# Peptides against a protein of PDB entry 4KTY: the designs that were tried, part 88

Target 1, 266 residues: chain A of PDB entry 4KTY
Amino acid sequence: YVLNDIGVIFYGEVNDIKTRSWSYGQFEDGILDTCLYVMDRAQMDLSGRGNPIKVSRVGSAMVNAKDDEGVLVGSWDNIYAYGVPPSAWTGSVDILLEYRSSENPVRYGQCWVFAGVFNTFLRCLGIPARIVTNYFSAHDNDANLQMDIFLEEDGNVNSKLTKDSVWNYHCWNEAWMTRPDLPVGFGGWQAVDSTPQENSDGMYRCGPASVQAIKHGHVCFQFDAPFVFAEVNSDLIYITAKKDGTHVVENVDATHIGKLIVTKQI

## One batch from the design tools (peptide; made by RFdiffusion4, then SolubleMPNN)

Design b2_p16_5_s3 (from b2_p16_5, 8 letters changed)
Fold by OpenDDE base, seed 5:
Structure b2_p16_5_s3 (fold): chain B 266 residues (1-266), chain A 16 residues (1-16)
Amino acid sequence: as target 1 above (266 residues)
Amino acid sequence: MVQYELDLQEILDKHK
């Protein structure tokens, strides 16, 4: 999880799983220097650079351009003017070297591009890391652990009131580390995500969230455990918004989100 | 294949 410089990323749909090759290139010339440059741009204290908890959290913030002029600009509207379409990237090296050279965010990425670059960043700094793909990945925007789907009185979706969303698939990273800041047993794999989705205490970042904690329903542990939990395990809540302002829960689906979670084990 | 948000109306219709 540190030495492999070529990987496989799963994408597509749950009934049509696809794979793409990705060159991490953590040993290529200039890549480690670029990772150090990223931490410099984040103004990260030297004392914290040896702490994988702090490094992975900073990385989750800096791999995306939001807030801090980080590495990648995301685009999901199928318009990629003045940049490279996300699907054109084949690895992390060109992206990171462009960032180092231009000192400006690189356009454009989607989840697998963010995850690929973030994986390189983590591995360069000696943190074991892998990419995880979640199919039917929920985006809970109000941290209530639910996927709230609001309905009109006629039974159709009210898109204006419905703020939560579901990705066909979403990629993020898991990083291996001890968690002395958590109770015993919650070290190991930690979910971290550099795709800009939600603000976490002032920045678009996510994690590290203990995978073991999430698996056992402990969402109170730092960082961003409720959000990660919701991505893989939120219930779909169908709510009718009545004209008098009241809300009525019509149905609950506990089986739709997180239908398949895939990662390379080698 | 690009990442995209699912149509919630389609999900709802399948749920019915």
Scores: peptide ipSAE 0.552, ipTM 0.924, DockQ to the pose 0.928
Fold by OpenDDE base, seed 4:
Structure b2_p16_5_s3 (fold): chain B 266 residues (1-266), chain A 16 residues (1-16)
Amino acid sequence: as target 1 above (266 residues)
Amino acid sequence: MVQYELDLQEILDKHK
């Protein structure tokens, strides 16, 4: 998880799983220096740079450009003017070196690009890391652990009221570390995500969230466990918004989100 | 290959 400089990223749909190669290039010239530069840009003090908890959290913030002029600008509107389409990237090296050279965010990325670059960042700094792909990945944006789908009285989706969304797939990272800040047993793999999705205590970042904690339904532990939990376990809640302003739950689907989670395993 | 948000209406229709 540290030595491999080429990986496979899963994408597509649950019924049409696809793979692509990604060159992490953590040993390439200038990459480690760039990772250190990223932490410098984050104004991360030296004392924290040896702490994988702090490093992974800073990395999750800095790999995306939001808030702090970090590495990558995301784009999901299929318009990639003034940059490189996300699908054109084949690895982390070009992205990181461009960032270091230009000192400006690199355009553009989507989840697997963010995850790829973040994986390089983590591995460069000695943190074992892997990419995880979740199919039917929920995006809960109001922190209620649900996918709220609002319906018109005619039964169709009310797109104005419905703010939560579901990705066909989403990639994030798992980083291996001890969690002395958590109860015993919640170390090991930690979910971290650099794709800018939600604000976490003032910044677009996510994790580290204990995978073990999430698997056991514990969402009370730092960081961002509720969000990660919702990505893989949220129920679809169909809510009819009545004209009188009342909300009526019409149906609940607990089987749609997180149908498949794929990652490399030794 | 592109990551995209699913059409919730389609999900709803399949759920019906």
Scores: peptide ipSAE 0.544, ipTM 0.921, DockQ to the pose 0.934; fails the geometry check
Fold by OpenDDE base, seed 2:
Structure b2_p16_5_s3 (fold): chain B 266 residues (1-266), chain A 16 residues (1-16)
Amino acid sequence: as target 1 above (266 residues)
Amino acid sequence: MVQYELDLQEILDKHK
């Protein structure tokens, strides 16, 4: 995982899975220095830089530009003026070197770009990492582990009340590390996500969340386990908001979110 | 293919 400098990222639709090549380039000139620079910009103390838990959490924050003028600016409005369209990137090296040179966030990225750059960051620092793609990936924005879909009285979706959303697909990373801060058995792969989705204790970051903990429903374990759990396992809750302010659950669908989770083994 | 948010109305219609 650490040694591979080129990879494949899965994307598309669950019924039409696609792949794209991505050059991580963790061994190319200037990349390690850039990763150190990223940690410098994060004002990360030297003592923490040897801790993969802290490094991955800082990385999840710094690969996105929010809060801290990190590496990448996200754009999902299909308007990529003043930068490079997300689909134009073919690897992490150009992005990281541009960031180091300009000392300003690079435009633009979407989930696979964030994941690609984050993967380079992790691997460059000796943390085994891989990219994970989740199809029908939920975005729970109120931390209730559900996808709340509010309905008008006529049965149509109330887009104003419905704050949760679903990505056609979403990419994040898994990083391999021990978790001395968690009970025995919850080390190994940890979900980390640099795509800015939700605020986690003051910054747009996510993880590390123990994959084993999430798999076994231990969402109380740090960090951001509820959010990651919701991405892959949220039930769709259809709620009618009545005129009197009451909410009525009309239906529950436990089959739509997280239909397929794919990652390259090597 | 770009990442995008699904139309929840479409999901609802399929669920019905």
Scores: peptide ipSAE 0.555, ipTM 0.925, DockQ to the pose 0.920
Fold by OpenDDE base, seed 3:
Structure b2_p16_5_s3 (fold): chain B 266 residues (1-266), chain A 16 residues (1-16)
Amino acid sequence: as target 1 above (266 residues)
Amino acid sequence: MVQYELDLQEILDKHK
């Protein structure tokens, strides 16, 4: 989880699982220096750089360009005219070295690119890390731990009222660390996500969230446990918005979100 | 490899 500089990332659909190789390159020349530079750009105090909790949280913010001119600019509109298409990247090295050289965010990334670069960042700094792929990954944007799908009275989806969304797949990272700030048993793997999805206390960042805590339904622990929980375990709530302004729950589906979560074991 | 948001209408139709 630290020494392996080549990995496999799962993507695609739950019924058509695909894999791709990704070169993390944490031992390549200039990569560690770039990771330190990233923390410098984040204005991270030296005293915190030895704390994997702080480092992973800062990393989740800085691997994306939002808020702080971090490493990667995301794009999901299939228009990549001013950079490199996300699918063209084969590893973290070129991205990180370009960032270090240009001192400007690199275009473009999607979830696996963010996760790949973040994985390199974590491993460079001695934090065991792996990439996790979640199929049917929910994006709860109102922090209510459910996917609210609003329906017209005719039964069709009201796209204007429906703000929550579901990714076909989503990749994020798990970082291994102790969590002295949490109750005993909630150390180990921590979910961290650098793909800019939701604002967390003023920045687009996510985690570290205790995987064990989330697995057991404990979403009260820092950081961003409700969001991560929702990604993998949200119920689909179908709500009819009536003309009189009232909302009626028509159906609940607890089987669609998080159908498959895959990670490399080595 | 493109990551995309699912069509919720399709999900709904399958749910019915």
Scores: peptide ipSAE 0.528, ipTM 0.919, DockQ to the pose 0.937

Design b2_p16_5_s4 (from b2_p16_5, 9 letters changed)
Fold by OpenDDE base, seed 3:
Structure b2_p16_5_s4 (fold): chain B 266 residues (1-266), chain A 16 residues (1-16)
Amino acid sequence: as target 1 above (266 residues)
Amino acid sequence: MVQYELDLQEILKKNK
């Protein structure tokens, strides 16, 4: 999880799982220097750079360009006129070196690109890391641990009221570290996500969230455990918005989100 | 490889 500089990323649909190779290139010339530069741009004190909790959280923020002119600009509108289409990237090296050279965010990325670059960042800094793909990945927009799907009285989705969304798939990272700030047993793999999805205490970042804690339903632990939990375990709540302004729960689907979570074991 | 948001209307139809 540190020494392997080539990985496999899962993507596609749950019924049509696809894989692609990704070159992390953590040992390539200039990559470590770039990772240090990223932490410099984050204005991260030297005292924190030895703490994987702080490093992974900073990396989560800095691999995306939001807030802090970080590494990658995301684009999901299929318009990539001012950069490289996300699918054209084959590894982290070109992205990181471009960032270091230009000192400007690199265009463009989607989840697997963010996860790939973030994986390189973590591994460069000696943090064991892997990429996780979640099919039917929820984006809880209001931190209520559920997917609220609002319906009109005719049964159609009310897109104006419905703020939560579901990705066909989503990639994020798991980083291995001790969590002395959490109860015993919640160290090990920590979910971290650099894809800009939700604001976390003022920045687009996510994690580290204890995978063990989340698996056991503990969402009270820092950082962003509710969001990560929702990504993999949200119930779909279908709510009819009545003309009189009242809301009625019509249906609950507890089986749709997080149908398959895949990560490379070797 | 494009990541995209699912059409919730389609999900709803499949659940019916």
Scores: peptide ipSAE 0.515, ipTM 0.907, DockQ to the pose 0.935
Fold by OpenDDE base, seed 2:
Structure b2_p16_5_s4 (fold): chain B 266 residues (1-266), chain A 16 residues (1-16)
Amino acid sequence: as target 1 above (266 residues)
Amino acid sequence: MVQYELDLQEILKKNK
């Protein structure tokens, strides 16, 4: 998980799983220096740089450009003017070296690009890491652990009221570390996500969230466990918004979100 | 394949 510099990222759809190669290049010239530069840009003190919890959380924030002029600018509107389309990237090295050279965010990325670069960052700093792909990945934006789908009285989705969304697929990372800040048994794989989705205590970042804690319903454990839990296990709650302002739950679907979670074992 | 948000209306139709 640290030594492999070439990986495979799963994407596509649950019924049409696809793979793409990604060169992490954590051993390439200049990459370690760039990772250190990223932490410098984050103004991370030296004392914290030996702590994988702090490093992974900082990396989660800094691999995306939001808040702190981090590495990658995301684009999901199919307009990639003034940059490189996300699909054109084949690895992390060019992105990281461009960031180091230009000292400006690199355009553009989507989830697998964020995950790829983040994976390089983690591995380069000696943190075992892998990329995880979740199909039908929920984006809970109100932190209630469910997907709220609001319906008009005619049964159609009210897009104005419906703030939660579902990705066809989403990639994030898992980093291996001990969690002395958590109860015994919740170390190991920790979910971390650099794709800018939600604000976490003032920054677009996510994790580290204990995978074991999430699996056992301990969503109160730091960091961002509720969000990660929702990504893989949210129920779809169909709510009719009545004209009188009342909400009526019409249906609950517990089968759509997180239909498949895939990671390459290295 | 690019990452995109699913059309919730279509999901709803499939569930009905």
Scores: peptide ipSAE 0.534, ipTM 0.911, DockQ to the pose 0.918
Fold by OpenDDE base, seed 4:
Structure b2_p16_5_s4 (fold): chain B 266 residues (1-266), chain A 16 residues (1-16)
Amino acid sequence: as target 1 above (266 residues)
Amino acid sequence: MVQYELDLQEILKKNK
């Protein structure tokens, strides 16, 4: 994983799976220096730079521009003024070099762009990493492990009350590391996500969350396991908001979220 | 190719 500088990213829909090539370019001139610069901008202590747990968490925060003037500005409104449309990027190199040169966040990214750049960052720093694509990926906004869909009495979705959302697909990263801070068995692949979705203890970041822990339903372990769990395993809860202010659960769909998770295997 | 949020109303219709 560390040595491969070109990868494939899955996207699209579960019934129309698509792939795109992405050049990670972790060996290109200036890229490692840029990754070090990113950690410098994060004011990361030198003592922590050898710890993949700390590095991946810092990278998760710094690959997005929120909070800390990190690498990429996200945009999902199909208006990309004063920047590059997310679909125009073909790899991490141009993005990282632009960031290093301008010392300003680069516009614009979506999940696969964030994941691509983050993958480069991790690999540059010697952390085995891969990109994971989840179709029907939930975005739990209130950290209750559910996708709450509020309905009007007429059966239509109440968009004002419904804050949770579902991505057609979402890409994040898995990084390989030991987790001495967790119980035995929860090392290995750790989910990390640099796409700015939710605040995690003061910053837009996500992970590292033990994939093994999540697979076994353990969401109590650091970091952000509940959020990652919800992305892949949230139930859709249809709730009717009555005129009297009461909420009634009308239906539960446990099969809709996380229909397919795809990643490159060894 | 663009990542987008699904229309929950459409999902609801499909589930009915």
Scores: peptide ipSAE 0.514, ipTM 0.902, DockQ to the pose 0.933; fails the geometry check
Fold by OpenDDE base, seed 5:
Structure b2_p16_5_s4 (fold): chain B 266 residues (1-266), chain A 16 residues (1-16)
Amino acid sequence: as target 1 above (266 residues)
Amino acid sequence: MVQYELDLQEILKKNK
């Protein structure tokens, strides 16, 4: 999880799983220097750079350009003016070296690009890391651990009231570390995500969230466990918005979100 | 290859 410089990323749909190669290139010239530069841009204290908890959290913030002029600008509207389409990237090296050279955010990325670059960052700094793909990945926008789907009285989705969404697939990272800040047993794999989705205490970042804690329903542990839990285990709540302003729960689907979670085994 | 948001209306139809 540290030495491999070429990986496989899963994407597509649950019924049509696809794979692509990704070159991490953590040992190539200039990459370690760039990772250190990223932490310098984040103004990260030297004392914290040896702590994988702090490093992974800073990395989740800095791999995206939001808030801090970090590495990658995301684009999901199929408009890639003055940049590179996300699908054109084949690895992390060109992106990181461009960032180091230009000192400006690189355009453009989507989840697998963010995850690929973040994986390079983590591995380059000696943190075991892997990419995880979640099919039917929920985006809980109001932190209630549910996918709230509001319906008109005619049964159609009310797009104005419905703020939550579901990705066809989403990629993030898991980083291996001890968690002395958590109770015993919640070290190991930690979910971290550099794709800008939600604000976490003032920045677009996510994690580290204990995978073991999430699996056992402990969403009260730092960092961002409720959001990660919702990505893989949200219930779809269908709510009819009545014309009198009342809400009626019509149906609950507990099986739709997180149908398949895939990662490459080393 | 692109990541996109699913149409919730279609999901609803499948769950009926």
Scores: peptide ipSAE 0.529, ipTM 0.908, DockQ to the pose 0.947

Design b2_p16_6_s1 (from b2_p16_6, 8 letters changed)
Fold by OpenDDE base, seed 4:
Structure b2_p16_6_s1 (fold): chain B 266 residues (1-266), chain A 16 residues (1-16)
Amino acid sequence: as target 1 above (266 residues)
Amino acid sequence: GQHVLDLQEILKEFKS
């Protein structure tokens, strides 16, 4: 999980799973220097750079450009006029070296690009890391652990009443570390996500969230466990918005989100 | 690429 410089990222649809190769290149010239530069740009104290909890959290913030002029600008509108389309990237090296050279955010990324670059960052700094793909990945926008779907009285979806959404797939990272700040048993793999989705205590970042904690429904532990939990286990709540302004829960689907979570085990 | 699913389609699947 540290030595492999080439990996496979799962994407596509749950019924049409696809794989793409990704070159992490953590051993390539200039990459370690760039990772250190990233932490410098984050103004990370030297004392914290040896702590994988702090490093992974800073990395989750800095791999995206939001807030801090980090590495990658995300774009999902299929308009990539001022940079490279996300699908054109084949690895982390070019992205990181461009960032180091230009000292400006690199355009553009989507989840697997963020995850790929973040994986390089983590591995380069000696943190075991892997990419996780979640199909039917929920984006809970209001932190209620639900994926709210509002319906008109005629039964059609009203997409204007919620900012919640579901990705066909989403990629993030898991980083291996001890969690002395958590109860015993919640170390090991920690979910971290550099794709800018939600603000976490002032920055677009996510994690580290204990995978074991989330697996057992413990969302009270730092960092961002509720959000990660929602990504993989949100119930779809179908709510009818009546003309009188009342909301009625019509149905609940507990099986749709997180249908398949894939990661390389070896 | 990565995209947001159409909730109307999700609803249709649920009803089926």
Scores: peptide ipSAE 0.579, ipTM 0.932, DockQ to the pose 0.875
Fold by OpenDDE base, seed 5:
Structure b2_p16_6_s1 (fold): chain B 266 residues (1-266), chain A 16 residues (1-16)
Amino acid sequence: as target 1 above (266 residues)
Amino acid sequence: GQHVLDLQEILKEFKS
């Protein structure tokens, strides 16, 4: 396995796929030290630092600033007055070195920035990793494996009741590891995500979730398999909220979510 | 950039 320090991240729209170069810089001065510092800030036990399961889970938490003053602050409101716009970053090095120097979260990131920095983190620590882009990526906020879209009786979307959402695209990481904590056959690529989306047992983190398990519909395995499954395979459930308080399923769309998943071949 | 899709537009596409 030869690790590249420069990569390509897919983004944009499913009908207008774009690529962005990203410098991971895992071999640059100070980067490995910064990754170790990140684990120090997480107060990670030394005994766990050799376990890619624990390391990737901690990394998914620490690459985002939520909960633990981690590396990156996310922003999606198109207002980036107190930092660097997500689109201005070209690689992980400046972000990680700024974090190490300032010891404060770096502003700002979106999914590809989180994924880029997380990819550097994983690779620095000897964990094979790649970035995955999912177009029409669902955000299931109640772990019911479906996208609940509530409608008014007039047929319009009820934005107040509708809590689930869909990204035009979303980037996360896959990390290669054995999973002795899972049944045989569910090692290999594991989905991990540092973009703060949902709380997982008290922290904004995600994974590692067995890609093989998810592909075969096994969502009962740790960690966060239901959420990752929903990102790529949830049905859109259109529910009419009646005035009497009842909910009626009007339509189901099983073809919309996860239309295209792309990654650079390793 | 990454953004949340308008579900109303998705619904329109579904019904079309």
Scores: peptide ipSAE 0.608, ipTM 0.943, DockQ to the pose 0.913
Fold by OpenDDE base, seed 2:
Structure b2_p16_6_s1 (fold): chain B 266 residues (1-266), chain A 16 residues (1-16)
Amino acid sequence: as target 1 above (266 residues)
Amino acid sequence: GQHVLDLQEILKEFKS
């Protein structure tokens, strides 16, 4: 989880799982220096740089360009004229070295690119890390641990009212660390996500969230456990928004989100 | 690539 500099990232559809190679290159020249530079740009004090909890949270924020001129600019509109299409990247090294050289965010990434670069960052700093792919990954943006799908009275989805969304797949990272800030038993793998999705206490970042806590429904534990829980376990709540302003729950689907979670064992 | 699913299609699948 630290020494392997080439990985495989799962993507595609749940019924058509695909893999892509990704070169992490954590041992390549300039990469460690770049990771330190990233923490410098985050203005992370030296006292926190030895704490994997703080490092992973800072990395989560800094691998995306939002808020802090971090490493990668995300784009999902299939228009990549002002940079490199996400699919053109084959590893983290070029991205990180470009960031270090230009001192400006690199364009463009999607989830696997964010996860790939973040994985390099974590591994480079000695934090065991892996990439996780979740198929049918929910994006709860109102922090209620469910996917609220609003319907018109005719039964069609009201896309204007429906703020929550579902990715065909989403990649994030798990980092191995102790969690002395949590009760005993909630160390180990921690979900961290650098793809900018939701604001977490003022910044687009996510985690570390204890995987064990998520598995046992302990969403009260820092950081961002509710969001990660929702990504993998949200019920789809179909709500008819009546013209009189009332809401009626028409259906609940507890089987669609998080159909498959895959990670490569290293 | 990564993309947001059409919730209308998901609804159709659920009802089927």
Scores: peptide ipSAE 0.599, ipTM 0.941, DockQ to the pose 0.908
Fold by OpenDDE base, seed 3:
Order: structure tokens, then sequence, then C-alpha cells
Structure b2_p16_6_s1 (fold): chain B 266 residues (1-266), chain A 16 residues (1-16)
């Protein structure tokens, strides 16, 4: 979980699972220096740099460019005119070294690129980490632990009212650490996510969220447990917006989100 | 490769 510098990332569709190689390169020249530079750019207190809880949370914020001129700019528009297409990256080293050299965010990434770079960051700093892929991954926009899909009276989706969305797949990271800030039993693997999805207390970041807590439905513990829970377990709530302005729940699909969660065994 | 799913298609699948 720390020593492997090459990995496999799962992607594609639940019925057509694909794998891609990713070079983490945590031991390559300049990479540790860049990880330290990232924490410097975040203005992270030196006293917190030995705390994997703080480090992973800062990393989740800094691997994306939002808020703080972090490492990667996300793009999903299939244009990528002013940088490298996400699919062209094969590892973390070039991205991190470009960031260190230019001191500007690198374009462009999608979830597996964010997860790959974040995995390098964590492993480089001695935090055991792995990449997790969730198929049919929900993006809850209003923090209500469900996917609200608004329908017109004719049954068609109202895209204007519908703010929540579902990814075909989404990659994030799990980092191994103790959680003395949580009750006993909620240490171990912690979900952390650097793909900019939702604002968490002022910044686009996510985690660490206890995987054990999420697994047992405990979403009251820091950090961002409700969001992570929703990614893997949200019900799809189909709501008809009536002409009179009322909302009626027409259907509930409790089986669609989080069809499969995959990670490489090490 | 990562993209937002068409919710209309998901709805159709659900109704089937």
Amino acid sequence: as target 1 above (266 residues)
Amino acid sequence: GQHVLDLQEILKEFKS
C-alpha cells in the first residue's frame, strides 16, 4: 500500500470493467519535494504534517486546483483545448513535476487522474493508500443523502430542477490511519477524494471519512461521511413537479447507486 | 471516459 509505485485503476462500466495502469512514482526524483511543496502552498502548519488526518484532508483539497491553485484542473467537456486530455496521462510524476516547475495548476484531470495523483501524494508521505472505483456513483448536491430527480408531468426528466447527478463511475482514495478523533472501531481505511465535487466547510475537499462508519450507516462523524455515504448508497427519488408547484414522489429506486465498488488487492 | 449518466435512460431502465 506504500511501496508499490505502479498500480491498476478500474474504470469503465459495471458490465464492462476496464483497467488502466498508473505509475505513481512516489520514489522518483523531485516527487517528495513536490509533495512538501503542495503542503507549503496550502500553508499547512508544520505541527500537522505528521497527522495523517490533517494531511489527507489537505491533500484532498490541494490535488484539485479549486480554491487554492492546487495541482489539477478538472474538465469533463471533452474539449481540453488548453492542456493535456485526461486520458493522455499515464502516471503522477509528470503532473507533479509540472506543477512544481510552473507553480500553476496542471490541465486536465478527471477522477482517475485526481485519484492517481492523490495516491502518489499519500504514499509519498508514508500513508498507506489505494484507489477505489465506484460504479454508478452518486453526486448529491444538497446533502440530503438521496438523489433527487425531478420529472415533468409527462414523465421526462426536468434537467433545470435536477441538480444531483450520477457518474458512470467515480474513483477516489482510501487511506489507512487511526482515528483517535472518532469512537473505537472507526479507524482503518478512510475515504478521501480530491476530485472537486462538493464544497466541504469552505473548500472543495472530501474526507477522511471512516469506511467502517459508512459501512454501518454512521454518517454523523467527520469528515464528509454523508457525502461519501450518498456516493455509494443513495436512493434515486423521482419527484414529479406539478403545475401547481407541488412535488410528488412517484418512484424510489434503492438499488441503482453503488452497484459495484472495486479496488486492487495488494 | 468519466461522464454524467443520462437520468432519462436510468429512469427507463428502472421502469422496465
Scores: peptide ipSAE 0.546, ipTM 0.912, DockQ to the pose 0.890

